# Peptides against a protein of PDB entry 5HDT, part 142

Target 1, 163 residues: chain A of PDB entry 5HDT
Amino acid sequence: MVVKTFMDMDQDSEEEKELYLNLALHLASDFFLKHPDKDVRLLVACCLADIFRIYAPEAPYTSPDKLKDIFMFITRQLKGLEDTKSPQFNRYFYLLENIAWVKSYNICFELEDSNEIFTQLYRTLFSVINNGHNQKVHMHMVDLMSSIICEGDTVSQELLDTV
Target 2, 163 residues: chain A of PDB entry 5HDT as posed
Amino acid sequence: MVVKTFMDMDQDSEEEKELYLNLALHLASDFFLKHPDKDVRLLVACCLADIFRIYAPEAPHTSPDKLKDIFMFITRQLKGLEDTKSPQFNRYFYLLENIAWVKSYNICFELEDSNEIFTQLYRTLFSVINNGHNQKVHMHMVDLMSSIICEGDTVSQELLDTV

## One batch from the design tools (peptide; made by RFdiffusion4, then SolubleMPNN)

Design b2_p27_2_s1 (from b2_p27_2, 24 letters changed)
Fold by OpenDDE base, seed 4:
Structure b2_p27_2_s1 (fold): chain B 163 residues (1-163), chain A 27 residues (1-27)
Amino acid sequence: as target 1 above (163 residues)
Amino acid sequence: KKELEERRKQAMKEGAKKWQEELKKKK
């Protein structure tokens, strides 16, 4: 299981990080990002989130366009948080926890299209947030959004304040 | 800009470490 492989990997395991680098790159291919199966896309998103954790603060992806695609992809998966009764809700929750703790979206600040990415993230989160979510879900959503505002520059903060 | 980037990277380092610790606790 690829998801388990990255989930169990330690940041300090340099040999493993080198060994699975090509796999990390392969998971970001259009084949996986545009996979027709919703559950597969969710698993891919979780793997990508763990990859950002393992390689933090430097992602193994060197292309700004690829990074944009990845974060827009992850953002789209967060729509699955809306249905708290879904069989896959726990996986969506894991994705939220990961990106909230790791603050992987900080990578986006160096991208030219950072404003687009953050705008979509905020709109997505506010579209799925509801009273059915427990305190932990709300906490991670707030933590994620507040951390981005805190680390943003003046222009980015102004945009986020108006969404 | 350099200072801001360094701060963001440090936040990711710390966050990744904390989350890794949480993952170990869940096992």
Scores: peptide ipSAE 0.715, ipTM 0.958, DockQ to the pose 0.840
Fold by OpenDDE base, seed 2:
Structure b2_p27_2_s1 (fold): chain B 163 residues (1-163), chain A 27 residues (1-27)
Amino acid sequence: as target 1 above (163 residues)
Amino acid sequence: KKELEERRKQAMKEGAKKWQEELKKKK
């Protein structure tokens, strides 16, 4: 239900955004981020990605620590992209496409630990890329990484070494 | 300091371009 709701929600629907604000906040709780079921975590990640899409450019999450947890969480889910034959691949693709298009990771530039987040993202993407991925997947990965590089003012040596 | 930051940014861009080329080779 939650997945369908956020997927169908329009970014310009202000009344709906306000209505589901509390739900969006609850989805970032430890209960969901640390859920033992891998499929549930993927669904949560997709919902979170949609939340960033819907509320862009302003995320409903105001805590820097919470934002860090969310993006580290989303990054961990992207590991599932490595298996193109997985029944869940389409959802992983959706997650990738969403975060690439929305540029949701750019919110992290305001975080003290932005370099850590970006480094983990790059390492994850490099670890999962393979010959089984089609051109669309490659393009989204490139778009995602390029956006961060182009808009970043300060980068760590560790991030440079990752690229 | 600003120059160093710009240099780092450019280095990352160059790295990204190389990565893109590698991805194209993998198709």
Scores: peptide ipSAE 0.025, ipTM 0.463, DockQ to the pose 0.043
Fold by OpenDDE base, seed 3:
Structure b2_p27_2_s1 (fold): chain B 163 residues (1-163), chain A 27 residues (1-27)
Amino acid sequence: as target 1 above (163 residues)
Amino acid sequence: KKELEERRKQAMKEGAKKWQEELKKKK
């Protein structure tokens, strides 16, 4: 239900954005980020990705530490892309599509630990890429990585080139 | 840096809008 709520929400729906703001904040709590159920964590990640979409280019999360936790969390979920036969693959793919289109990781450039976040993202994506993925999956992975390089400064680009 | 930051924000705005349109197509 929560997943559906954020998936169906429009960016211009200010009333709904305000109404579900508290829910968005709660989804970023340690309770959900550290939830013992892998499938629940995936759903949370998808919700968070949609939250970034809805509130783009800003985020309702004001704490740099919280933002870091969220993106590190999302990055960890992307490991699930490795198994194309997984019952949850479509949701993992949704997560990938979302962050690739929205470019939500651009928020990380303002974080002190941006290099750590991007490094983990790249390593994760390279680790899960396999020949079982179709062209569209590969496209989004490449697009995601390329967009971060393109939006980075010279120093950030150099660091990412060494990953 | 301000220019780059604004560029990043614009990229997110445009990307979010496009993805929102794609989501509508998925429904």
Scores: peptide ipSAE 0.719, ipTM 0.959, DockQ to the pose 0.849
Fold by OpenDDE base, seed 5:
Structure b2_p27_2_s1 (fold): chain B 163 residues (1-163), chain A 27 residues (1-27)
Amino acid sequence: as target 1 above (163 residues)
Amino acid sequence: KKELEERRKQAMKEGAKKWQEELKKKK
């Protein structure tokens, strides 16, 4: 129900955004980011992606360390894209589509460890991309990676080596 | 740097709006 709540929320609903701010903050806690259940972590990642969409272009998270943890967490969940026949694949696809459209990783450019985050993202995407993915999945992966390169002011050597 | 940051924010804002519209269409 929490997933549906954020998914259906409009970014112009200021009163609703304020109402669910505490929930958004709670979802980014270590309790959820380090939850032992893989399916729960996926749901949390989808909620976090929607939170970035709803509050775009400003995330409700004020701590740069927390933001780093969140994006590293989301990146780890993208590994689930490797199995196209998984019953959870549609949720993994939702996560990919969300971050590709919203370009939420643009927030990472202001973080000190942005290069680490982007490098890990690229490594993860290249590790899971395969011929079994349909055109839409491939397009979102390419769009996500290319947009980060295009919007970046600097490209680390590690990132260049990955590409 | 500020100009680039504003471009990034604008891209994110526009992307969020467009995808939000697409989500409504899928329902």
Scores: peptide ipSAE 0.643, ipTM 0.943, DockQ to the pose 0.895

Design b2_p27_2_s2 (from b2_p27_2, 20 letters changed)
Fold by OpenDDE base, seed 2:
Structure b2_p27_2_s2 (fold): chain B 163 residues (1-163), chain A 27 residues (1-27)
Amino acid sequence: as target 1 above (163 residues)
Amino acid sequence: KEEKKKRRKEAMLNGAKKWQEELEKKK
């Protein structure tokens, strides 16, 4: 299982990071990002989140366009947090925890379309936040959004309108 | 600007380490 492999990988293991670099690159391909199965897409998102953790602070993806695609993809998956009773909720939660802890979206600050990415992230999070979420979910959502505001140089008008 | 970029990278690195520790605790 690819997801399990990356979940268990130590970020200090340089040999393994080199070994699985190609796999990390393949997981960001359109084949996976546009996979028709939503559960597969969720697993891919979790795997990508772990890849960002493992290779932090430098992502193995060198293309700004690819990075944009990845973060927009991850953002879309976060919509799944809306249903707390979903059998896949724990994986959605894992995705949230990962990106909140790792602050992988910090990579987006260097992208041309950073405002678009952050705007979509905030809109998505605000759309799924509800009273059905427990304190931990709320905490990570707030932490993620707050950290981006604190680390950001500027905030787009669109993002300000969303907040 | 460069200093801010460095801080963001440091935040990611620290966060990644802490999250990895949390993952290990869950095992």
Scores: peptide ipSAE 0.714, ipTM 0.960, DockQ to the pose 0.882
Fold by OpenDDE base, seed 3:
Structure b2_p27_2_s2 (fold): chain B 163 residues (1-163), chain A 27 residues (1-27)
Amino acid sequence: as target 1 above (163 residues)
Amino acid sequence: KEEKKKRRKEAMLNGAKKWQEELEKKK
């Protein structure tokens, strides 16, 4: 199980990081990012989130365009948080927890289209937040959004308008 | 901006470590 592989991997295990580097790269391919199965895409997103954790603070993806695609992809998956009764909700929650803790979106600050990525993230989070979410979910959502504001030099007017 | 960039990387590294610790607790 690919998800389990990355979940169990220690970021200090350099040999394992090297061993699974190719897998990490393949998971970011269009084949997976555009996979027709929603559940598969969620699993891919979780794997990618763990990859950012394992390789922090430097992602193995060197292409700015690829990084943009990945974070836009992850952002789209977060839409699944809206249904708290979904059988996949725990995985969506895992994705949220991961990106909130790891602060992987900090990578986006170096991207030309960072404002677009953050705007989509905020819009997505506000679109899915609802009263059915428990306090932990709300906490991670707020933590994720606030951390991005705090780590940025400036907050664009566009981003402020979406908040 | 270089200082902020460094801080962001440090935040990621620290966050990753903390999350890894949380994952270990979940095992």
Scores: peptide ipSAE 0.723, ipTM 0.961, DockQ to the pose 0.841
Fold by OpenDDE base, seed 1:
Structure b2_p27_2_s2 (fold): chain B 163 residues (1-163), chain A 27 residues (1-27)
Amino acid sequence: as target 1 above (163 residues)
Amino acid sequence: KEEKKKRRKEAMLNGAKKWQEELEKKK
């Protein structure tokens, strides 16, 4: 129900955005980010990705620390892309496609720990990319990584050297 | 820089709109 709510929400619906703001905030709580069920965490990540889409170019989260936690959390979920035969692969793909299109990680450029976030993102993507992925998956991965590099006045040389 | 920040926000907004269109196609 919650997942469907955010997936179906239109970013131009100001009334709905206001109505579900509190729900968006609750989904970013430690309770959900540290939920013991892997499938629940994936659903939470997808919801968070949709929240960034809906509220773009801003985010309803005001705390830099919370934003860091969210993006580190989303990054961890992307590891699930490694198994193309997983029953949950389509949902992992949805997560990738969403963040690639929306470019939600652009929010991270304003964070003090942006380099840490991007480093983990690159490491994760390179660890899961394989020949089993179709062209669309590869395209989104490359697009996501290249866009961050291109926008990276704040991306340290250290990050570029580690890639 | 503020100009680059503005560009990043515009990219997000544009991307979000286009992704929204893609989602509508899937319905």
Scores: peptide ipSAE 0.709, ipTM 0.959, DockQ to the pose 0.854
Fold by OpenDDE base, seed 5:
Structure b2_p27_2_s2 (fold): chain B 163 residues (1-163), chain A 27 residues (1-27)
Amino acid sequence: as target 1 above (163 residues)
Amino acid sequence: KEEKKKRRKEAMLNGAKKWQEELEKKK
């Protein structure tokens, strides 16, 4: 499946992609995904989101298991959207805006466990949505969820029950 | 249109570098 973005851009040059290949691979390691510092994990998630944006519609990761780990990791970070008054909220907003704009999760349709990933994403988003979020946050959340529903060929009953 | 694309690509690359630098500060 070709990942569609809201950006009208050509892919970056091969030289540009090579500059961040080592970073992309390093960020996907357990050292970063399981880092004990919450702020570090948020920065890792933001950087991973930017990597997906740069490499879209492809990904620099070849392992389906690693891709699953990454998106489950990003999903866990989205819990930070709950507190709109947090000093780190702007970074959480950046993460949400990025993945919604790029439609990053759509790459998961090629994974065997895509339904699990989407289900966890929906549960997480609905758990953090509140009236304190401004219109832009709400729109990004809706755009992210609706894009997955519209692009998916099949939707599990579990996912439907989450919506 | 091409100029707009160029600006967007530059912003994307700069953003990635920014997060990398911030990450290194936290390690």
Scores: peptide ipSAE 0.047, ipTM 0.627, DockQ to the pose 0.042

Design b2_p27_2_s3 (from b2_p27_2, 17 letters changed)
Fold by OpenDDE base, seed 5:
Structure b2_p27_2_s3 (fold): chain B 163 residues (1-163), chain A 27 residues (1-27)
Amino acid sequence: as target 1 above (163 residues)
Amino acid sequence: SEEKKKRRKEAMKNGAKEWAKQRKLEK
């Protein structure tokens, strides 16, 4: 399926990147971002994370508005990390791990609404973080937030107050 | 700045590579 396709794809697979470019674009459509099924939205988020990984450092999405929608969408999915006993927790972990390693949110620094995106990200992470999470989850959460803070000279005071 | 942008791009490229290595180890 689509999930496995992107999951196993490498950055240097240029021919495959070209082949699945249209699919990547379709996954960012409102049809998927606003899909009524929560599990489908999670799968879409994981695919989008892989897309950012595969096409790093340049996302195939050229519209700033679309990029904002995508990252706000991904941020909303991270709320699912709260329930460590969820059957889908491993997939939520995958999402977190991916975006933390790849630092996909670095793309947001070029967006006008970066402060809004980062604020929502921090609020979401702080809302779901708990002692029930293992060390790896905590590590990725901290790494994700720290990487953005390292670029803090371009971050608003509002975000800094959230930290 | 362009310098910061370049640094962020490099971080993303490296992160993606590191992720791939880690995933291979887990399989």
Scores: peptide ipSAE 0.689, ipTM 0.949, DockQ to the pose 0.834
Fold by OpenDDE base, seed 4:
Formats: structure tokens, C-alpha cells, sequence
Structure b2_p27_2_s3 (fold): chain B 163 residues (1-163), chain A 27 residues (1-27)
């Protein structure tokens, strides 16, 4: 399975990174980003998160527009964290944990539309955060938001007002 | 700035390493 392939891959495995580069590029296509099945989109998001982890600090995607689409896509998937009792919650947790540890959203600071991406991320996180989440979920949400705040001098006042 | 870019890249690289360590411990 594609998900397992990227999940188990090490960032130091240069041979494997080269082998699966085309697959990484294909997963960012509109076909997958706009897939009608929400479970498929979640799996794609997890794969993309792992791709950013494996290729850190350099993403294999060279188009700024494509990078924007990917991070906006990942942000939309985080809405699934709202229902802690859903069958797919563990995968939503995986997505959150991954992007929080890797700090993959740091790539967005080099994008022209970084403020839009970060604003949408914060709005999404605050919309889904609730008392039903355990301490680990809260910790990752805080880590994700604080990492961006630490770079606040490059963030718009609009985002700061949202916090 | 170039220094900030370097810092962010280093944070990502280290984050990925820490992730790998944590996942290994959980297995």
C-alpha cells in the first residue's frame, strides 16, 4: 500500500527517495487533491505529510501554486479532528502529529500566499479544538500553532488578530 | 532573511529525525 510505503520510509534512504519521487509528484495531482471520497483524501494527506517529512527540509514540489494547494488541502483535512469517536480519528491524529513534529508548514513562509495559508490553518484548528480531545492532541495543536507564531515577524496582522 | 530560512530548514530536518526516533520507540 502507498500509505505504508511512505510511512516506513527513512529520510536518510536516498535510493528509496529517488525511487518514489514520481509517486510523490503524482499524489499532489488534482485527481487526488479533489478526490470525491473523504477517506481517500485523508490517506492522500497522510502520504503528503510523510513526503514532506522524508524530503525535509526540501520538498520535491517546485511550483509555489502547487505547494499552496497542498497545504490548503492538508488544512482542510484537519477538520476531521472534530469527531473524536470517528473510525478515522487515528489517521487524523497521525496527520496532526506528523505535521506538528516535522514543522512542514515552515515551507509556507517562502510562499507569496503564506498569510492566507496560516490564517486558514488557525481558523481550522480553533474550529475543531474541544474538551473531548486528550492531552496529546492538544499538545500537538499548540506545538503546531506556536511554531508559526515564533516566526510572527513574517506573519500578517490579520493572522495575529485571529489568534 | 537568510538566517531565518536556515533556521526553519534546520527545524524541519531535526523534526523529521525526532519523529523517526519516536516512531521507533513505539514499535
Amino acid sequence: as target 1 above (163 residues)
Amino acid sequence: SEEKKKRRKEAMKNGAKEWAKQRKLEK
Scores: peptide ipSAE 0.694, ipTM 0.949, DockQ to the pose 0.835; fails the geometry check
Fold by OpenDDE base, seed 2:
Structure b2_p27_2_s3 (fold): chain B 163 residues (1-163), chain A 27 residues (1-27)
Amino acid sequence: as target 1 above (163 residues)
Amino acid sequence: SEEKKKRRKEAMKNGAKEWAKQRKLEK
């Protein structure tokens, strides 16, 4: 399984990183990002999160447009955090935990459309956060949002106020 | 700034390491 492969990979595994570079590139294709099955999209998102983790701080994707597509895609998947009773919740949690710890959205600060990406992220997180989430989920959500705000010299305050 | 970029990169590196540690603790 592709998810398991990346999940178990260390960031210092240079040989493996080189080996799976092509796979990483393929996972960012429209075929996967626009896959009709939401469970498949979630798996893809988890893989992409691991890719950012493994290759941190340098993503293997060089195209700004592609990076934007990926992060907008990941952001959309986070909507699944709303249903804590979903069979896929553990994977949604994995996604959240990963991007929160790794701070992979830091890559977005160098993108022209960073404000759009962060705005969508905030809106998504605020839309799904609720008292039904356990402390760990809340911690990661708050950590993710606060870290971006603290780094956010490039994030428009006006845009943040509209969230 | 270049300093901020450097800081963000370091944060990602450290975050990846901390993630790995956290995953081990949760197993």
Scores: peptide ipSAE 0.689, ipTM 0.949, DockQ to the pose 0.821; fails the geometry check
Fold by OpenDDE base, seed 3:
Structure b2_p27_2_s3 (fold): chain B 163 residues (1-163), chain A 27 residues (1-27)
Amino acid sequence: as target 1 above (163 residues)
Amino acid sequence: SEEKKKRRKEAMKNGAKEWAKQRKLEK
């Protein structure tokens, strides 16, 4: 229900953006980020991705710590891409496609802990990428990683060691 | 740099628009 709401919302819907602002803020609370149900966490991640899309380029989350928590949370959810036969794979794909297309992780460049976030993202993607993924999945993974590298102009030694 | 930041924001804005177009095609 909530997922559908954000999924169908356009970035130019100013009235709706204002209406659901409080909901967007609540979805980033510890209650949802630390929810015990993994399927709920996945849905929350998809909603958060849509929120970044809807409010692009300015997310409603202004706290650097909160933004870090959100992107680390989203990164953790991407681990679910490993199992291509999972009933929830389509939602994991939605998450990947969304963040790759919108380039939401660009927000992280302004964060003090950007290196940590990107490192975890790359490690996660490299750990889950496999031959079972179709071309679209591979394309989004490569696009996501390459775009961040290009925008950053520099790659940390730690990231280089991981690759 | 501020120019890089501006470009990144523009990329996000455009990405969101392209996403919307793609979703319409899938429906």
Scores: peptide ipSAE 0.689, ipTM 0.949, DockQ to the pose 0.858

Design b2_p27_2_s4 (from b2_p27_2, 21 letters changed)
Fold by OpenDDE base, seed 1:
Structure b2_p27_2_s4 (fold): chain B 163 residues (1-163), chain A 27 residues (1-27)
Amino acid sequence: as target 1 above (163 residues)
Amino acid sequence: KEEKEKRRKEAMKQGAKKWAEELKLKK
């Protein structure tokens, strides 16, 4: 089980990280990102989030276009957070918690299209947040937003020094 | 070119702040 494998892995096992590198790359293929089954796409998103966790602070994906596709894909899955009564809500929560803790979206600052990615993320989070969400969900959403703002300030200062 | 990127990042930051505040209000 691919999902279980990545969920059980940690950042301390370099041997396992190397072993599963190819598998991680395959999970980002169009076959999985464009899978017709919504539940499969959610599982793929969780696996991708785990991959970012495991390989942090680096990502095994070297293509900027691929990274953009991945984060736009993950963002689309976050729409599922809206229905707190869904049987899949716990997995959506896992996805949110993971990306908030890992700060995986911060990799996007290296991308030319970072503004587009973050804009879509903000719009998605705003659209799904509701009174049915518990405090933890709200906290993760805020943490995710704050981490991006903080990184943005750092980059802006660096640019000022070079101008 | 560099100035353009600076403006882009600044705009993104300001937008993020706005959205973050709105999310906090919903919390």
Scores: peptide ipSAE 0.068, ipTM 0.616, DockQ to the pose 0.038
Fold by OpenDDE base, seed 4:
Structure b2_p27_2_s4 (fold): chain B 163 residues (1-163), chain A 27 residues (1-27)
Amino acid sequence: as target 1 above (163 residues)
Amino acid sequence: KEEKEKRRKEAMKQGAKKWAEELKLKK
């Protein structure tokens, strides 16, 4: 499984990073980002999150438009956190943990559409927060949002209104 | 701007390392 491949990869293994670079690029293709299967999209999102972990602080994607698409894609997947009873909840939780720990959204600060990305992220997170979430879920959500607020100097008024 | 970028990159490096350690513990 592709998920296991990236999850087990060490960020200090330069040889492996080079070996799987093409796979990382392929996972960001429209084929995967627009895949009709919801479970497949979730797995892709988890892989992409691990890719950002492995290649941190850089990303193997050179196109700003592609990066925007990826983060908007990941943001959309986070909506799955709403149903805590879902069989896939643990994978959604993994996605949240990953992006919160790695702070992968920091890459977005260099993008022209950073405000749009962050606004969508905040709206999504606040839309899925509910009393069914345990303390760890809430913690990671807060950490993720706080890190962006602290690092952001050019936060849009729309984002501020959301907070 | 350069200072902020450096700080954000460092935060990502540290976060990635810490998360990698957590993942190993979960195995």
Scores: peptide ipSAE 0.710, ipTM 0.958, DockQ to the pose 0.844; fails the geometry check
Fold by OpenDDE base, seed 2:
Structure b2_p27_2_s4 (fold): chain B 163 residues (1-163), chain A 27 residues (1-27)
Amino acid sequence: as target 1 above (163 residues)
Amino acid sequence: KEEKEKRRKEAMKQGAKKWAEELKLKK
C-alpha cells in the first residue's frame, strides 16, 4: 500500500506531499533501513527513491547523517541488479531507473561525506554493470554515473573559484 | 571551514576524473 501510494504521487500535488511527510520521515528510521528481510529493504528503497522524486529538488530529510544513511542504504540495494533472473529484478530496475532519472544522489553533494557515498555507488554499479543486462539497464547505469561525475566537477570548480 | 571545504571539493573532483576514466573503459 505504501509503495503504491508514493509511486502514484507527483511533484505537483502539494496537498499530498504535506499529508505524507510524516510517513516519508518514518520510512527512513532504523527499523526500515536495518530490516532483516531483503525484500522489505528493496521496497523501502523504492519508497525512498519515490520520496526523493516527489519532493525534488528539496528533501524532507534535513539531517546530514540521516541522508548519508539513506543513500548508503539505497546503494546497498542496487547490488540486487546483479541477478537478472530474480523475481524482484523489475523492482531493482525501477529503483535504478528512478534514481538515474531524478538524479536524487545530487543531494549528497552538500554532505561532508559525499565522496564516500559516491565512491560506494560507483563501486556497486561497476560490480554489476555488463552482467547480462539489456541496453536500458546499461544506459541507466551509465547515465547515473556520468551525471554525478559531471555535476561533481561543476560544483567543485565553482566552489574552488569562490573560496 | 572554507579551506576544509575546498580540500573536500578538490578531492571529489579528482575522484570524479578517476571514475570517468573507468567509465570509458567499460563502454
Scores: peptide ipSAE 0.067, ipTM 0.580, DockQ to the pose 0.036
Fold by OpenDDE base, seed 5:
Structure b2_p27_2_s4 (fold): chain B 163 residues (1-163), chain A 27 residues (1-27)
Amino acid sequence: as target 1 above (163 residues)
Amino acid sequence: KEEKEKRRKEAMKQGAKKWAEELKLKK
């Protein structure tokens, strides 16, 4: 229910944004980010991605620490892209497609630990990419990484070495 | 400092382009 609601929500609906604000904040709690079920964590990540889409260019999360936790969490979920035959692959694809299109990670430029976040993202993407991925998956991965490179004012040597 | 950062950014862009080309071959 929650997933469908956020997926169908558009950026122009201020009424809906306000209605689901509390839910958006709750989804970023440790209860969900540290949920023991892998499938639940994937769903949470998809919902969080939708939240960033809906509230773009801002986010309802104002705490830098919380934002870091969220993006590190999303990054960890992207590891699931490695197995293209997984029953949950379509959701992993959705997650990737969403964050690439929305450019969600670009909000991390405001964080002190942005280099850590981007480095982990790049390492994760490089680790999961394989010949089983179709052109669309590859395109989204490239778009995601390129967007960060183009928009970033500063990059660490570690991130440069990762690319 | 700014010039150094500019060079780093350019290097990263070139790396991304090369990677993109390799990805096309992995279809």
Scores: peptide ipSAE 0.021, ipTM 0.476, DockQ to the pose 0.045

